Peptides against a protein of PDB entry 4DOW. Designs and how they scored, part 124

Target 1, 157 residues: chain A of PDB entry 4DOW
Amino acid sequence: TFSWVGRPLPNRKQFQQMYREICMKINDGSEIHIKVGQFVLIQGEDNKKPYVAKLIELFQNGAEVPPKKCARVQWFVRFLEIPVSKRHLLGRSPPAQEIFWYDCSDWDNKINVETIIGPVQVVALAPEEVIPVDQKSEETLFVKLSWNKKDFAPLPP

## One batch from the design tools (peptide; made by RFdiffusion4, then SolubleMPNN)

Design b2_p26_8_s4 (from b2_p26_8, 12 letters changed)
Fold by OpenDDE base, seed 3:
Structure b2_p26_8_s4 (fold): chain B 157 residues (1-157), chain A 26 residues (1-26)
Amino acid sequence: as target 1 above (157 residues)
Amino acid sequence: SEEFEKKLKEARKNYNLDEEKKLIDS
């Protein structure tokens, strides 16, 4: 169950109410608050790891019937999502925790908040920084580079 | 919605297939 936290933000978008924070209620009754700017796991394909995204907007879409709680996201890609023929462009074998900033806009970046599995920690690293691969860090994802469908590049600001 | 989610998954899935095919055909 998802519910908005706080008052809607002032905006100019017709039929949309924007928010800064949403509350995710879990089965055990506990609540997780997710804010714009945080990272989340999104339901992916069956038998596959979930998608990773950064929340950039939270809004209720009143144009839909019934109104839907939605989000706009910045997508990340896992290494295995990159075409096999282009993986060599990385020049190294990344750890499982590494993800890449998807530097394209060809994918729809609107999601239903109901597809959010939960929050996830994503840490941006400089190229020279080492990604910890310890068992204790398995839940943390790391990003060093972007992927623009052609090559890997330094992470955008 | 279910249809919306399906479109997203298909777009991401088709990306890999299309890019691989382009390189092979080149």
Scores: peptide ipSAE 0.325, ipTM 0.801, DockQ to the pose 0.092
Fold by OpenDDE base, seed 2:
Structure b2_p26_8_s4 (fold): chain B 157 residues (1-157), chain A 26 residues (1-26)
Amino acid sequence: as target 1 above (157 residues)
Amino acid sequence: SEEFEKKLKEARKNYNLDEEKKLIDS
């Protein structure tokens, strides 16, 4: 289950109440607090790895009946989500921990928070930096580049 | 909701299928 943490942020949107933090309660009774700006795993296709996203906004959508707890996200893509015919544009074989900033607006960036599996650590690296592959970093994802459906590009600072 | 999840999955799936189709049709 998910519940808002704190008071709504001031905003002028008629049908939206914005928040900076949400609480995710897990089956064992423990709670995880997730804030705007953090990264999360989102339920993907069956038999596929979860999607990765950065939380941009947390809001309750009052335009829906009943109101839904939602988030605006910045999508990332895994290498295997990139069309086979364009993977060569990377010029290298990426490690499994590498993801790419999705630099397109053709995907809906609104999600229901109930699709969030949990938080994940995403570290931005310069293109020349080596991705750690030790056991301690297995749960950490790394991003060096963006993908805009046409080519890869360095991340902006 | 189930509807949201379906739409998201379809959108991301369609991207991959459309790009592959473009190659075949070219």
Scores: peptide ipSAE 0.324, ipTM 0.796, DockQ to the pose 0.092
Fold by OpenDDE base, seed 4:
Structure b2_p26_8_s4 (fold): chain B 157 residues (1-157), chain A 26 residues (1-26)
Amino acid sequence: as target 1 above (157 residues)
Amino acid sequence: SEEFEKKLKEARKNYNLDEEKKLIDS
């Protein structure tokens, strides 16, 4: 279950209540708080790794019937989501922990918070920085580049 | 919720499929 944390933020959007934080209650009864600006794993296809996204907005969409708890996200893509024909453009074999900033707007960036699996740590690295591949960092994802469906590029500011 | 998930997944799948088709057709 998901519940809002704190008071709604001031906004100009009709039928929307914006929040900074949401509480996710997991199966064991514990609670995880997720805030705008943090990164989350989102339910993906069956038998595939979850999607990765950065939370940009948290809002209750009152325009929907019934109202929905939603998020606006910045998508990331995993290397395996990049078309096979274009993977060579990276010029290297990325570690499994590397993700890419999706620099396109063709994907809807609105999600239902119910699709959130949980938080994940994403660390931005400079191109020259090495992605640590050890057991301690297995839960951490790293981003160096963006992907705009045509080529890889430095991260947007 | 499922409708949203389907649309998102389809969009991401279609992206990959379109590029794969181009590869096959080339």
Scores: peptide ipSAE 0.324, ipTM 0.799, DockQ to the pose 0.090
Fold by OpenDDE base, seed 1:
Structure b2_p26_8_s4 (fold): chain B 157 residues (1-157), chain A 26 residues (1-26)
Amino acid sequence: as target 1 above (157 residues)
Amino acid sequence: SEEFEKKLKEARKNYNLDEEKKLIDS
């Protein structure tokens, strides 16, 4: 289950209440707090790895009936999500831990918070930095580049 | 939630399929 943490933020959106933080209650009864700016895993296709996203906004969408808890996200893509015909543009074989900043607006960036699996650690690296592939970093994802459906480029942030 | 999941999956799936089709048709 998901519940808002704190009071709504001031905004002028007619049918939206914005928040800084949401609480996710998991099966063992423990609670995980997720804030705007953090990274999360989103439920993907069956038998495939979950999607990766950065939380931009957390809001209750009153325009829907009934109102739903939603988020706006910045999408990342895994290497295997990039079309086979364009993977060669990277010029190297990336480790499984590498993801790419999706620099396009063609995908809807609004999600239902119930699709959030949980938080994930994403570390931005400079192009010359080596992605550590060890046991301690097996759950950490790394981003060096953006992908705009045509080519890879330096990370915008 | 089901509608969102379907829409998202289709959008990302169609991206890959469209690019592959363009390659084959070219």
Scores: peptide ipSAE 0.319, ipTM 0.795, DockQ to the pose 0.090

## One batch from the design tools (peptide; made by RFdiffusion4, then SolubleMPNN)

Design b2_p27_1_s1 (from b2_p27_1, 13 letters changed)
Fold by OpenDDE base, seed 5:
Structure b2_p27_1_s1 (fold): chain B 157 residues (1-157), chain A 27 residues (1-27)
Amino acid sequence: as target 1 above (157 residues)
Amino acid sequence: SAEEEREKLREEELKRKEKGEEIRKKE
């Protein structure tokens, strides 16, 4: 169950009410609050790991009937989401914790909030920084590069 | 605990997968 937290933010969009925060109530009745700017895990395809995304906007889409709670996201991709034929372009075998900024516009960046699994920690690193593989960092994902369907590149500013 | 939270999130993931919502729709 998802519910808005706080008052709608001022915006110029006619059929959208924007919010800063959403409340996710999970199976045991506990609540997780997720804010714009945080990273989340999103429902993946069957037999796939969850997608990773950064929340850019939270909004209720009043143009839909019934209105839907939505989010606009910046997509990230796991290494295994990169086509097999292009993985060699990275020039190394990344740790499982590494993800990549998806620098393409071919994907709709709007999602239903019901697809959000929960929050996840993502840390941006410089290319020369080493991704820690210790037990304490197992749940943390790291991003160094972007992927634009053609090649890997430094992170966008 | 953190471990319990992770397990609960896994359960929520399973529930959401059952919804069959399309993710990353092509524009």
Scores: peptide ipSAE 0.121, ipTM 0.753, DockQ to the pose 0.053
Fold by OpenDDE base, seed 3:
Structure b2_p27_1_s1 (fold): chain B 157 residues (1-157), chain A 27 residues (1-27)
Amino acid sequence: as target 1 above (157 residues)
Amino acid sequence: SAEEEREKLREEELKRKEKGEEIRKKE
């Protein structure tokens, strides 16, 4: 179950009521609050790792009937989501914790909040920085590069 | 614990998968 936290933000878009924070109620009745700007895990395909995304907007979509709780996200991709034929373009074997900024517009950046699994920690690193792979950081994901379906590149500003 | 939380999240994931919601659409 998802519910909005706080008052709606000033309307910037027709048919959208925007929020800064959403509450996710989990099975045991506890609640997790997720805010715009945080990273989340999104439901993946069967037997696959969840997708990773950064929340950029939270809004109720009044254009739909019934209204739906939605989010706009910046997508990230795991290395294994990149086509096998293009993985060599990275020039290295990335650790499992590395993700890439998806720099394409072919994907709709709108999601239903119900696809959110939960929050995740994502740390941006400079290309020269080493990704920690110790047990203490296993739950943290790291991003150094973008992927635009053709090649890897530095992160967008 | 973090592990318990992850387990709960996984359970929620399974429930949401049953709804058949689209995850990534092309514009």
Scores: peptide ipSAE 0.119, ipTM 0.757, DockQ to the pose 0.030; fails the geometry check
Fold by OpenDDE base, seed 1:
Structure b2_p27_1_s1 (fold): chain B 157 residues (1-157), chain A 27 residues (1-27)
Amino acid sequence: as target 1 above (157 residues)
Amino acid sequence: SAEEEREKLREEELKRKEKGEEIRKKE
């Protein structure tokens, strides 16, 4: 179950009420609050790892019938989501916890909040920085580069 | 623990999963 936290933010977009925070109620009755700017895991395909995204906007879409709780996201991709023929462009074998900023506009950046699994920690690193490999890093994802379907590049500003 | 939380979240995913819905839609 998802519910909005707080009052709608001021905006002039017709049919959209924007929010800063949403609440997820999970099985044990506990609640997880997720805010704009945080990273989340999103439902993936069957037998695939969840997608990773950064929340950039939370809104109720009144243009839909019935109204839907939605989010706009910045997508990230895992290395294994990159075509096999282009993986060599990275020039190294990345650790499993490395993800890449998806620098393309071919994907719709709107999602239903119901596809959100939960929050995840993502740490941005400089390209020359080493990704730590320890017990704590197993739950943390790291991003150094962007991927634009053609090549890897430094992160967008 | 964080791992226990992740497991719970994965279980929630399965319960909330909408079969046949594309998550990353192409524009």
Scores: peptide ipSAE 0.131, ipTM 0.763, DockQ to the pose 0.054; fails the geometry check
Fold by OpenDDE base, seed 2:
Structure b2_p27_1_s1 (fold): chain B 157 residues (1-157), chain A 27 residues (1-27)
Amino acid sequence: as target 1 above (157 residues)
Amino acid sequence: SAEEEREKLREEELKRKEKGEEIRKKE
């Protein structure tokens, strides 16, 4: 179950009411609060790892019937989501914790909040920085580069 | 704990999968 936290933000978008925070109630009754700017895991396909995204906007979409709680996101991709024929362009074998900024516009960046599994920690690193691989950091994902379906590049500013 | 949180997230993931919603639609 998802519910808005706080009052709606002033906006000029038709049929959209924007928020800064949403509350996710999980099975045991506990609550997780997620804010704009945080990273989340999103439901993946069958037998696939969850998707990773950064929350850009939280809004209720009044254009849908019934109104839906939605989010706009910046997508990230795991290395295994990159086509096999292009993986060699990285020039290295990345650790499982590395993800990439998806720098393409071919994907809809709107999601239903019901697809959110929960929050995840994502840390941006410089290309020369080493990704820590230990038991304590297993829950943290790291991003160094972007992927634009053609090549890898430095992160956007 | 981190382990307990991961377990809760897994349970939510299973629940979400049952809905069968399409994710990352092409524009």
Scores: peptide ipSAE 0.124, ipTM 0.760, DockQ to the pose 0.053

Design b2_p27_1_s2 (from b2_p27_1, 12 letters changed)
Fold by OpenDDE base, seed 2:
Structure b2_p27_1_s2 (fold): chain B 157 residues (1-157), chain A 27 residues (1-27)
Amino acid sequence: as target 1 above (157 residues)
Amino acid sequence: SAEEERERLAKEEKERKEKGEKIREEE
């Protein structure tokens, strides 16, 4: 189950109440607090790895009946999500932990919070930095570049 | 399942947080 933490933020958007934090309660009774600005895993298609996203906004959509808890996200893509015909443009074989900033607007950036699996650690690196591949960092993802469906580029500011 | 993966990730996050807090307390 998902519940808002704290009071709604003052905003001028119609039919939207914005929040900074949401609480995710798991079946075992444990709770995870997710905040705007954190990275999360989003439920993907069957037999596929979860999608990766950064939370930009948390809001309740009052235009829906019943109101739904939603989020706006910045998408990231895994290397295997990039078309096979374009993968060579990277010029290297990335480790499994590397993801790319998705610099396109063709993907819907609004999600239901119920699709959030959980938080994930994402570390931004300079292009020249080496991605550490060890057992301790196995769950950490790294981003060095953006992908705009045409080519790879440095990360946006 | 998504629920099982959610539980796994929650556990990993908790462990990471606890380790981080322990290191800070020891410094």
Scores: peptide ipSAE 0.310, ipTM 0.719, DockQ to the pose 0.017
Fold by OpenDDE base, seed 5:
Structure b2_p27_1_s2 (fold): chain B 157 residues (1-157), chain A 27 residues (1-27)
Amino acid sequence: as target 1 above (157 residues)
Amino acid sequence: SAEEERERLAKEEKERKEKGEKIREEE
């Protein structure tokens, strides 16, 4: 179950109510609160690892029938999501914890909040910084570079 | 399933939070 937290934010968009926070209630009765600006795991295809995204907006789309709770996101990609033929462009074997800023607009950046699995910690690192591979950081993802379907590049400002 | 994964992640987050609080209490 997904429910909005707090009052709608002031906006002029017709048929859209914007929010800062959403509450996800899990079957065991626990609640997870997710805010704009946080990173989340998004349900992928069957038997695939979840997608990673940063929440940009949370909104209810009143133009849809029935109204849907939606989010606008910035996508990240895992190394294994990159075509095999292009992986060599990285020039190294990344750890499993490394993700890349997806610098393309070909993916729909609007999602249904029901596809959100939960929050995830993402840390931006400089290219020269080493990704820690310990038990304490196993749940943390790291981003150093962007991917634009052609090549890897420094993170956008 | 997505729900099972949510439960797993929620549990891990809770455990991490509890561990963090314990460390802060010991310091």
Scores: peptide ipSAE 0.306, ipTM 0.710, DockQ to the pose 0.016
Fold by OpenDDE base, seed 3:
Structure b2_p27_1_s2 (fold): chain B 157 residues (1-157), chain A 27 residues (1-27)
Amino acid sequence: as target 1 above (157 residues)
Amino acid sequence: SAEEERERLAKEEKERKEKGEKIREEE
């Protein structure tokens, strides 16, 4: 289950209550707190790897009936999610741990919080930095570049 | 299941955070 942590933040949106933190209660009784600014894995299609996103906003949407706990996210894309015809533009074979900042607005950036699988570590690297490929770092994802459906580019500021 | 995967990922993230804190305390 998902529950809000703390009181709603002041905002100008009449039908939205914004929060800084949400609590994910696990079946074993443990609780994981996820905050705005953290990275999460989002449930994907069957037999597909989860999507990766950065949380921008957490809010309850009161315009919906019943009200929904939602998040606004910045999407990332995995290399294998990029069209085959465009992959050559990277000029290298990336490790499986590399993801790309999705620099497009064609994807809906609003999600239901119940689609959040869990937190994930994402590390931004300079282009010249080497991505660790050892098994110890397998759980960490790395981002160097953005993808805008046309080409790869440096990360946005 | 999705819930089992959630539990796994949450546990791994917690352990990673705890390890990171220990390293910082030793420095």
Scores: peptide ipSAE 0.313, ipTM 0.719, DockQ to the pose 0.018
Fold by OpenDDE base, seed 1:
Structure b2_p27_1_s2 (fold): chain B 157 residues (1-157), chain A 27 residues (1-27)
Amino acid sequence: as target 1 above (157 residues)
Amino acid sequence: SAEEERERLAKEEKERKEKGEKIREEE
């Protein structure tokens, strides 16, 4: 079950009510609160790792019938999601924990909140910094570069 | 299912946090 937390934010969009936070209630009775600006795992395809995204907006879309709870996201891409023919452009073999800022607009950045699996920790690093792979960082993802379908580049500001 | 995966990942995250806190308390 997904429910909004707090009052809707002031906005000028006719059919959208924006929020800062959503509550995800799990079957065991526990609750996970997710806020705009946090990173989340999104349901992927069968037998594939979840997608990674940063929450940009949380909103109820009143233009749909019935209204849906939605999010707008900034996508990240895993190395294995990059076409095989382009992977060599990285010039190194990245650890499994490395992800890349997806610097393209061809992906739909609107999702249903029901596809959110849960929060995930994402740490931005400088290109020269070493990705830690100790047990404490096992579930932490790291981003150094962006990917624009043509090449890797420094992270956007 | 998506719900089962959500529960699994939430549990793993909780356990990781608890282990991390325990380690910090022991240091």
Scores: peptide ipSAE 0.303, ipTM 0.702, DockQ to the pose 0.018

Design b2_p27_1_s3 (from b2_p27_1, 11 letters changed)
Fold by OpenDDE base, seed 3:
Structure b2_p27_1_s3 (fold): chain B 157 residues (1-157), chain A 27 residues (1-27)
Amino acid sequence: as target 1 above (157 residues)
Amino acid sequence: SAEEEREKLRKEEEERRKKGEKLREEE
C-alpha cells in the first residue's frame, strides 16, 4: 500500500498533484518512506533482477480514471541489459554491482508507484574509483558511466 | 483485488520498458 506523505506541492500542472514523499507499507506492517531524489528498485520480469531508477517526481495523475499514484524517473541499466554485441565497448568486465545511467529518451520515464519494490542505494563514482566488492556493500549499486545505446560515456553533470 | 491491480500495472510498465529496450538494440 502506498500513501502520500505531506501536503501537495504547488505546481502549475492542471491534473497533477505533486508530492515530495510517499509511504510504502510493507507486509509486516512497517513503513518505508521514499522521497524524490532517492533510488528505487522497480519490478521487472520474473526471474530477472529488478530495474533501477532515480525518482525525479512523485505525483498523483488526476487525468487518469481513477487517479493513479505515479512517479517520473531517471532510468539506469544493468550490464546484462546492454546488447551482447555492444558490451565490448565497455572494455572491461564490470562487477555485478555496477549500473549505468540510461542516457536516452526512448523509454517511458513515467511509472506507477505500485511497481516500486523498495529503495536502493546508488553511489556515483569517478571512473578511476574502484567499486568495493565486499559483503557490506553487496546491496549498494555503483554508477560510473552513462549508456546512450551507442557507447559508454562519463556521467552527466 | 489490489494484488491483481498491482500485477496489471507491473505488466504495463514492463511493456513500456521492453519497447525502449528493443529500440536500444536497433541502434
Scores: peptide ipSAE 0.163, ipTM 0.700, DockQ to the pose 0.149; fails the geometry check
Fold by OpenDDE base, seed 4:
Structure b2_p27_1_s3 (fold): chain B 157 residues (1-157), chain A 27 residues (1-27)
Amino acid sequence: as target 1 above (157 residues)
Amino acid sequence: SAEEEREKLRKEEEERRKKGEKLREEE
């Protein structure tokens, strides 16, 4: 279950209440707090790795019936989400921990918070920096480049 | 069931995420 933490943030959007933080209760009874600006794993298709996104906004969407707890996100893509025909454009075989900033507006950036699996650590690296592949970094994802459906590019400034 | 609802939500969310791609594939 998900519940808002704290008071709604001031906003001018009708039917939307914005929040800084949400609490996720896990099956073991533990609670995880997720804040705007953090990265999250989002439930994907069966037998696929979860999606990765950065939380940009957390909001109660009162325009929907019933109201839904939502987030606006910046999407990232895994290498396997990139079309096979375009993967060669990377010019290398990326490690499993590498993700790419999705630099397109064609994807809906609104999610239901109930699709959030949990937080994940994402570290931005310069293109020349090496992605560590040690056990300590196994749970950490790394982003070096953007993907705009045409080519890979340096991360947006 | 709760599992079915979760799966439904997942599918709906995935469809919304990729709606822009689907539109281009249909063009």
Scores: peptide ipSAE 0.150, ipTM 0.684, DockQ to the pose 0.139; fails the geometry check
Fold by OpenDDE base, seed 2:
Structure b2_p27_1_s3 (fold): chain B 157 residues (1-157), chain A 27 residues (1-27)
Amino acid sequence: as target 1 above (157 residues)
Amino acid sequence: SAEEEREKLRKEEEERRKKGEKLREEE
Protein backbone atom coordinates (compact mmCIF):
# COMPACT_ATOMS: atom_id res chain seq x y z
CA THR B 1 0.00 0.00 0.00
CA PHE B 2 1.25 3.46 -0.99
CA SER B 3 0.13 6.79 0.44
CA TRP B 4 1.29 10.38 0.01
CA VAL B 5 3.20 12.03 2.82
CA GLY B 6 2.62 15.71 3.49
CA ARG B 7 0.75 18.31 1.50
CA PRO B 8 0.94 18.61 -2.27
CA LEU B 9 3.50 20.97 -3.73
CA PRO B 10 2.53 24.08 -5.66
CA ASN B 11 2.19 22.97 -9.25
CA ARG B 12 0.92 24.44 -12.50
CA LYS B 13 0.59 21.12 -14.29
CA GLN B 14 -3.01 20.34 -15.00
CA PHE B 15 -4.30 17.06 -13.53
CA GLN B 16 -1.03 16.41 -11.70
CA GLN B 17 -0.57 16.91 -7.98
CA MET B 18 3.09 16.71 -6.97
CA TYR B 19 4.54 15.43 -3.72
CA ARG B 20 7.96 15.20 -2.10
CA GLU B 21 7.49 11.93 -0.28
CA ILE B 22 5.52 8.68 -0.41
CA CYS B 23 4.95 6.04 2.24
CA MET B 24 5.17 2.35 1.40
CA LYS B 25 3.50 -0.10 3.79
CA ILE B 26 5.01 -3.56 3.90
CA ASN B 27 3.18 -6.78 4.83
CA ASP B 28 4.67 -6.85 8.33
CA GLY B 29 3.07 -3.48 9.04
CA SER B 30 6.29 -1.52 8.83
CA GLU B 31 6.47 1.67 6.79
CA ILE B 32 9.19 2.91 4.45
CA HIS B 33 9.28 6.54 3.38
CA ILE B 34 10.72 7.30 -0.05
CA LYS B 35 11.57 10.82 -1.22
CA VAL B 36 12.25 12.50 -4.53
CA GLY B 37 15.93 12.14 -5.34
CA GLN B 38 16.25 8.67 -3.84
CA PHE B 39 16.91 5.48 -5.76
CA VAL B 40 14.46 2.60 -5.93
CA LEU B 41 14.18 -0.94 -7.18
CA ILE B 42 11.39 -1.55 -9.68
CA GLN B 43 9.87 -4.97 -10.23
CA GLY B 44 11.32 -6.54 -13.35
CA GLU B 45 10.64 -9.70 -15.30
CA ASP B 46 10.29 -13.02 -13.53
CA ASN B 47 13.61 -14.61 -12.58
CA LYS B 48 15.46 -11.38 -13.32
CA LYS B 49 16.95 -8.76 -11.06
CA PRO B 50 14.78 -5.70 -10.45
CA TYR B 51 15.27 -2.50 -12.42
CA VAL B 52 17.01 0.47 -10.84
CA ALA B 53 15.72 4.04 -11.06
CA LYS B 54 16.16 7.46 -9.49
CA LEU B 55 12.97 9.24 -8.47
CA ILE B 56 12.70 12.61 -10.19
CA GLU B 57 9.06 13.44 -9.47
CA LEU B 58 6.22 11.99 -7.43
CA PHE B 59 2.75 12.86 -8.62
CA GLN B 60 -0.85 11.77 -8.65
CA ASN B 61 -2.29 11.58 -12.14
CA GLY B 62 -5.79 13.00 -11.85
CA ALA B 63 -6.51 12.44 -15.53
CA GLU B 64 -6.91 8.73 -14.89
CA VAL B 65 -9.93 7.06 -13.31
CA PRO B 66 -9.24 6.08 -10.66
CA PRO B 67 -6.36 8.51 -10.05
CA LYS B 68 -2.98 6.79 -10.09
CA LYS B 69 0.06 7.43 -7.96
CA CYS B 70 2.96 7.82 -10.37
CA ALA B 71 6.61 8.75 -10.52
CA ARG B 72 8.93 10.16 -13.12
CA VAL B 73 12.28 8.40 -13.02
CA GLN B 74 15.78 8.38 -14.40
CA TRP B 75 16.48 4.83 -15.51
CA PHE B 76 19.61 2.88 -14.84
CA VAL B 77 20.56 -0.36 -16.55
CA ARG B 78 22.31 -3.45 -15.29
CA PHE B 79 25.12 -4.92 -17.36
CA LEU B 80 22.95 -7.91 -18.22
CA GLU B 81 20.40 -5.55 -19.78
CA ILE B 82 23.01 -4.42 -22.31
CA PRO B 83 22.81 -6.36 -25.59
CA VAL B 84 25.30 -9.22 -25.68
CA SER B 85 26.81 -7.89 -28.90
CA LYS B 86 27.72 -4.58 -27.26
CA ARG B 87 28.94 -5.70 -23.84
CA HIS B 88 32.52 -5.88 -25.11
CA LEU B 89 32.48 -2.08 -25.49
CA LEU B 90 32.93 -1.78 -21.74
CA GLY B 91 36.37 -3.36 -22.08
CA ARG B 92 36.12 -5.08 -18.70
CA SER B 93 33.99 -7.49 -16.70
CA PRO B 94 31.98 -5.40 -14.25
CA PRO B 95 31.06 -6.53 -10.76
CA ALA B 96 27.43 -7.45 -10.15
CA GLN B 97 26.94 -4.22 -8.20
CA GLU B 98 27.72 -1.94 -11.14
CA ILE B 99 24.89 -0.17 -12.96
CA PHE B 100 24.87 2.39 -15.76
CA TRP B 101 23.03 5.67 -16.27
CA TYR B 102 20.60 5.19 -19.16
CA ASP B 103 21.26 8.15 -21.46
CA CYS B 104 18.38 7.75 -23.90
CA SER B 105 14.92 9.28 -24.15
CA ASP B 106 13.27 6.34 -25.88
CA TRP B 107 12.12 4.64 -22.66
CA ASP B 108 8.97 5.78 -20.90
CA ASN B 109 10.14 7.38 -17.67
CA LYS B 110 6.73 7.41 -16.00
CA ILE B 111 5.95 4.53 -13.64
CA ASN B 112 3.22 3.43 -11.30
CA VAL B 113 4.55 3.65 -7.74
CA GLU B 114 3.05 0.24 -6.97
CA THR B 115 5.83 -1.31 -9.05
CA ILE B 116 8.39 -0.06 -6.51
CA ILE B 117 9.91 -2.87 -4.45
CA GLY B 118 11.84 -0.59 -2.12
CA PRO B 119 14.71 1.86 -1.79
CA VAL B 120 18.28 1.09 -2.79
CA GLN B 121 21.58 2.83 -2.24
CA VAL B 122 23.38 4.03 -5.39
CA VAL B 123 26.82 5.61 -5.20
CA ALA B 124 28.44 7.52 -8.05
CA LEU B 125 32.15 6.84 -8.54
CA ALA B 126 34.90 8.16 -10.75
CA PRO B 127 36.04 5.72 -13.44
CA GLU B 128 39.32 5.07 -11.62
CA GLU B 129 37.67 4.31 -8.29
CA VAL B 130 37.38 0.67 -7.24
CA ILE B 131 33.97 -0.77 -6.49
CA PRO B 132 34.07 -2.39 -3.06
CA VAL B 133 32.86 -5.98 -3.20
CA ASP B 134 32.24 -7.04 0.37
CA GLN B 135 29.32 -8.25 2.43
CA LYS B 136 28.84 -4.81 3.96
CA SER B 137 28.27 -3.23 0.55
CA GLU B 138 26.31 -6.13 -0.93
CA GLU B 139 23.14 -4.08 -1.20
CA THR B 140 24.87 -0.96 -2.54
CA LEU B 141 24.98 -0.31 -6.27
CA PHE B 142 27.61 1.77 -8.03
CA VAL B 143 27.54 3.87 -11.18
CA LYS B 144 30.58 5.10 -13.13
CA LEU B 145 29.36 5.40 -16.69
CA SER B 146 26.35 6.09 -18.86
CA TRP B 147 24.96 3.90 -21.62
CA ASN B 148 23.32 5.48 -24.68
CA LYS B 149 22.59 2.29 -26.65
CA LYS B 150 25.71 2.93 -28.74
CA ASP B 151 28.56 3.16 -26.28
CA PHE B 152 29.60 3.76 -22.70
CA ALA B 153 30.49 7.30 -21.68
CA PRO B 154 31.17 9.44 -18.63
CA LEU B 155 28.16 10.32 -16.50
CA PRO B 156 26.10 13.28 -17.65
CA PRO B 157 26.34 16.47 -15.57
CA SER A 1 -5.35 -10.47 -5.08
CA ALA A 2 -2.89 -7.71 -4.30
CA GLU A 3 -0.12 -9.80 -5.82
CA GLU A 4 -2.07 -10.33 -9.02
CA GLU A 5 -2.75 -6.61 -9.32
CA ARG A 6 0.92 -5.83 -8.74
CA GLU A 7 1.91 -8.31 -11.43
CA LYS A 8 -0.57 -6.74 -13.84
CA LEU A 9 0.85 -3.28 -13.17
CA ARG A 10 4.39 -4.62 -13.59
CA LYS A 11 3.54 -6.03 -17.00
CA GLU A 12 1.91 -2.77 -18.06
CA GLU A 13 4.98 -0.78 -16.98
CA GLU A 14 7.29 -3.22 -18.77
CA GLU A 15 5.27 -2.82 -21.94
CA ARG A 16 5.40 0.98 -21.68
CA ARG A 17 9.16 0.93 -21.17
CA LYS A 18 9.61 -1.31 -24.21
CA LYS A 19 7.10 0.60 -26.32
CA GLY A 20 9.29 3.68 -26.28
CA GLU A 21 12.26 1.62 -27.40
CA LYS A 22 10.32 0.06 -30.28
CA LEU A 23 9.11 3.44 -31.47
CA ARG A 24 12.68 4.73 -31.64
CA GLU A 25 13.83 1.63 -33.50
CA GLU A 26 11.10 2.18 -36.08
CA GLU A 27 12.16 5.80 -36.66
Scores: peptide ipSAE 0.166, ipTM 0.696, DockQ to the pose 0.186
Fold by OpenDDE base, seed 1:
Structure b2_p27_1_s3 (fold): chain B 157 residues (1-157), chain A 27 residues (1-27)
Amino acid sequence: as target 1 above (157 residues)
Amino acid sequence: SAEEEREKLRKEEEERRKKGEKLREEE
């Protein structure tokens, strides 16, 4: 269950109410608050790792019937989401904890908040920095580079 | 059920996300 936290932000967009924070209720009755600017895991296919995204906007879309709680996101990609034919461009075998900033506009960046599994920690590193390996692959993710469907590049500012 | 609806929404969002994808991915 998801519910908005706080009052809507000032917005000129018709049919959209924007928020800074959303509350996710977990099965044990506890609540997790997720804010714009945080990173989240999004449900993927069965037997696959969840998608990773940064929350850019939280909004209720009143143009839809019924109104939907939505988010606009910056996508990240896992190495396995990169086409096999292009993986060699990285020049190394990345650890499981490495993700890449998706630097393309061809993907739809709108999601339903109901697809959010929970928050995740993402740490930006310089390309030359070593990714620390921990026991849990999903505990902390690391990003060094962007992927634009053609090549890897330094992270956007 | 709530689970079925969540799965439906997930599939719809996944298809939307990948709509612009022109190259084959494994995940």
Scores: peptide ipSAE 0.158, ipTM 0.693, DockQ to the pose 0.166

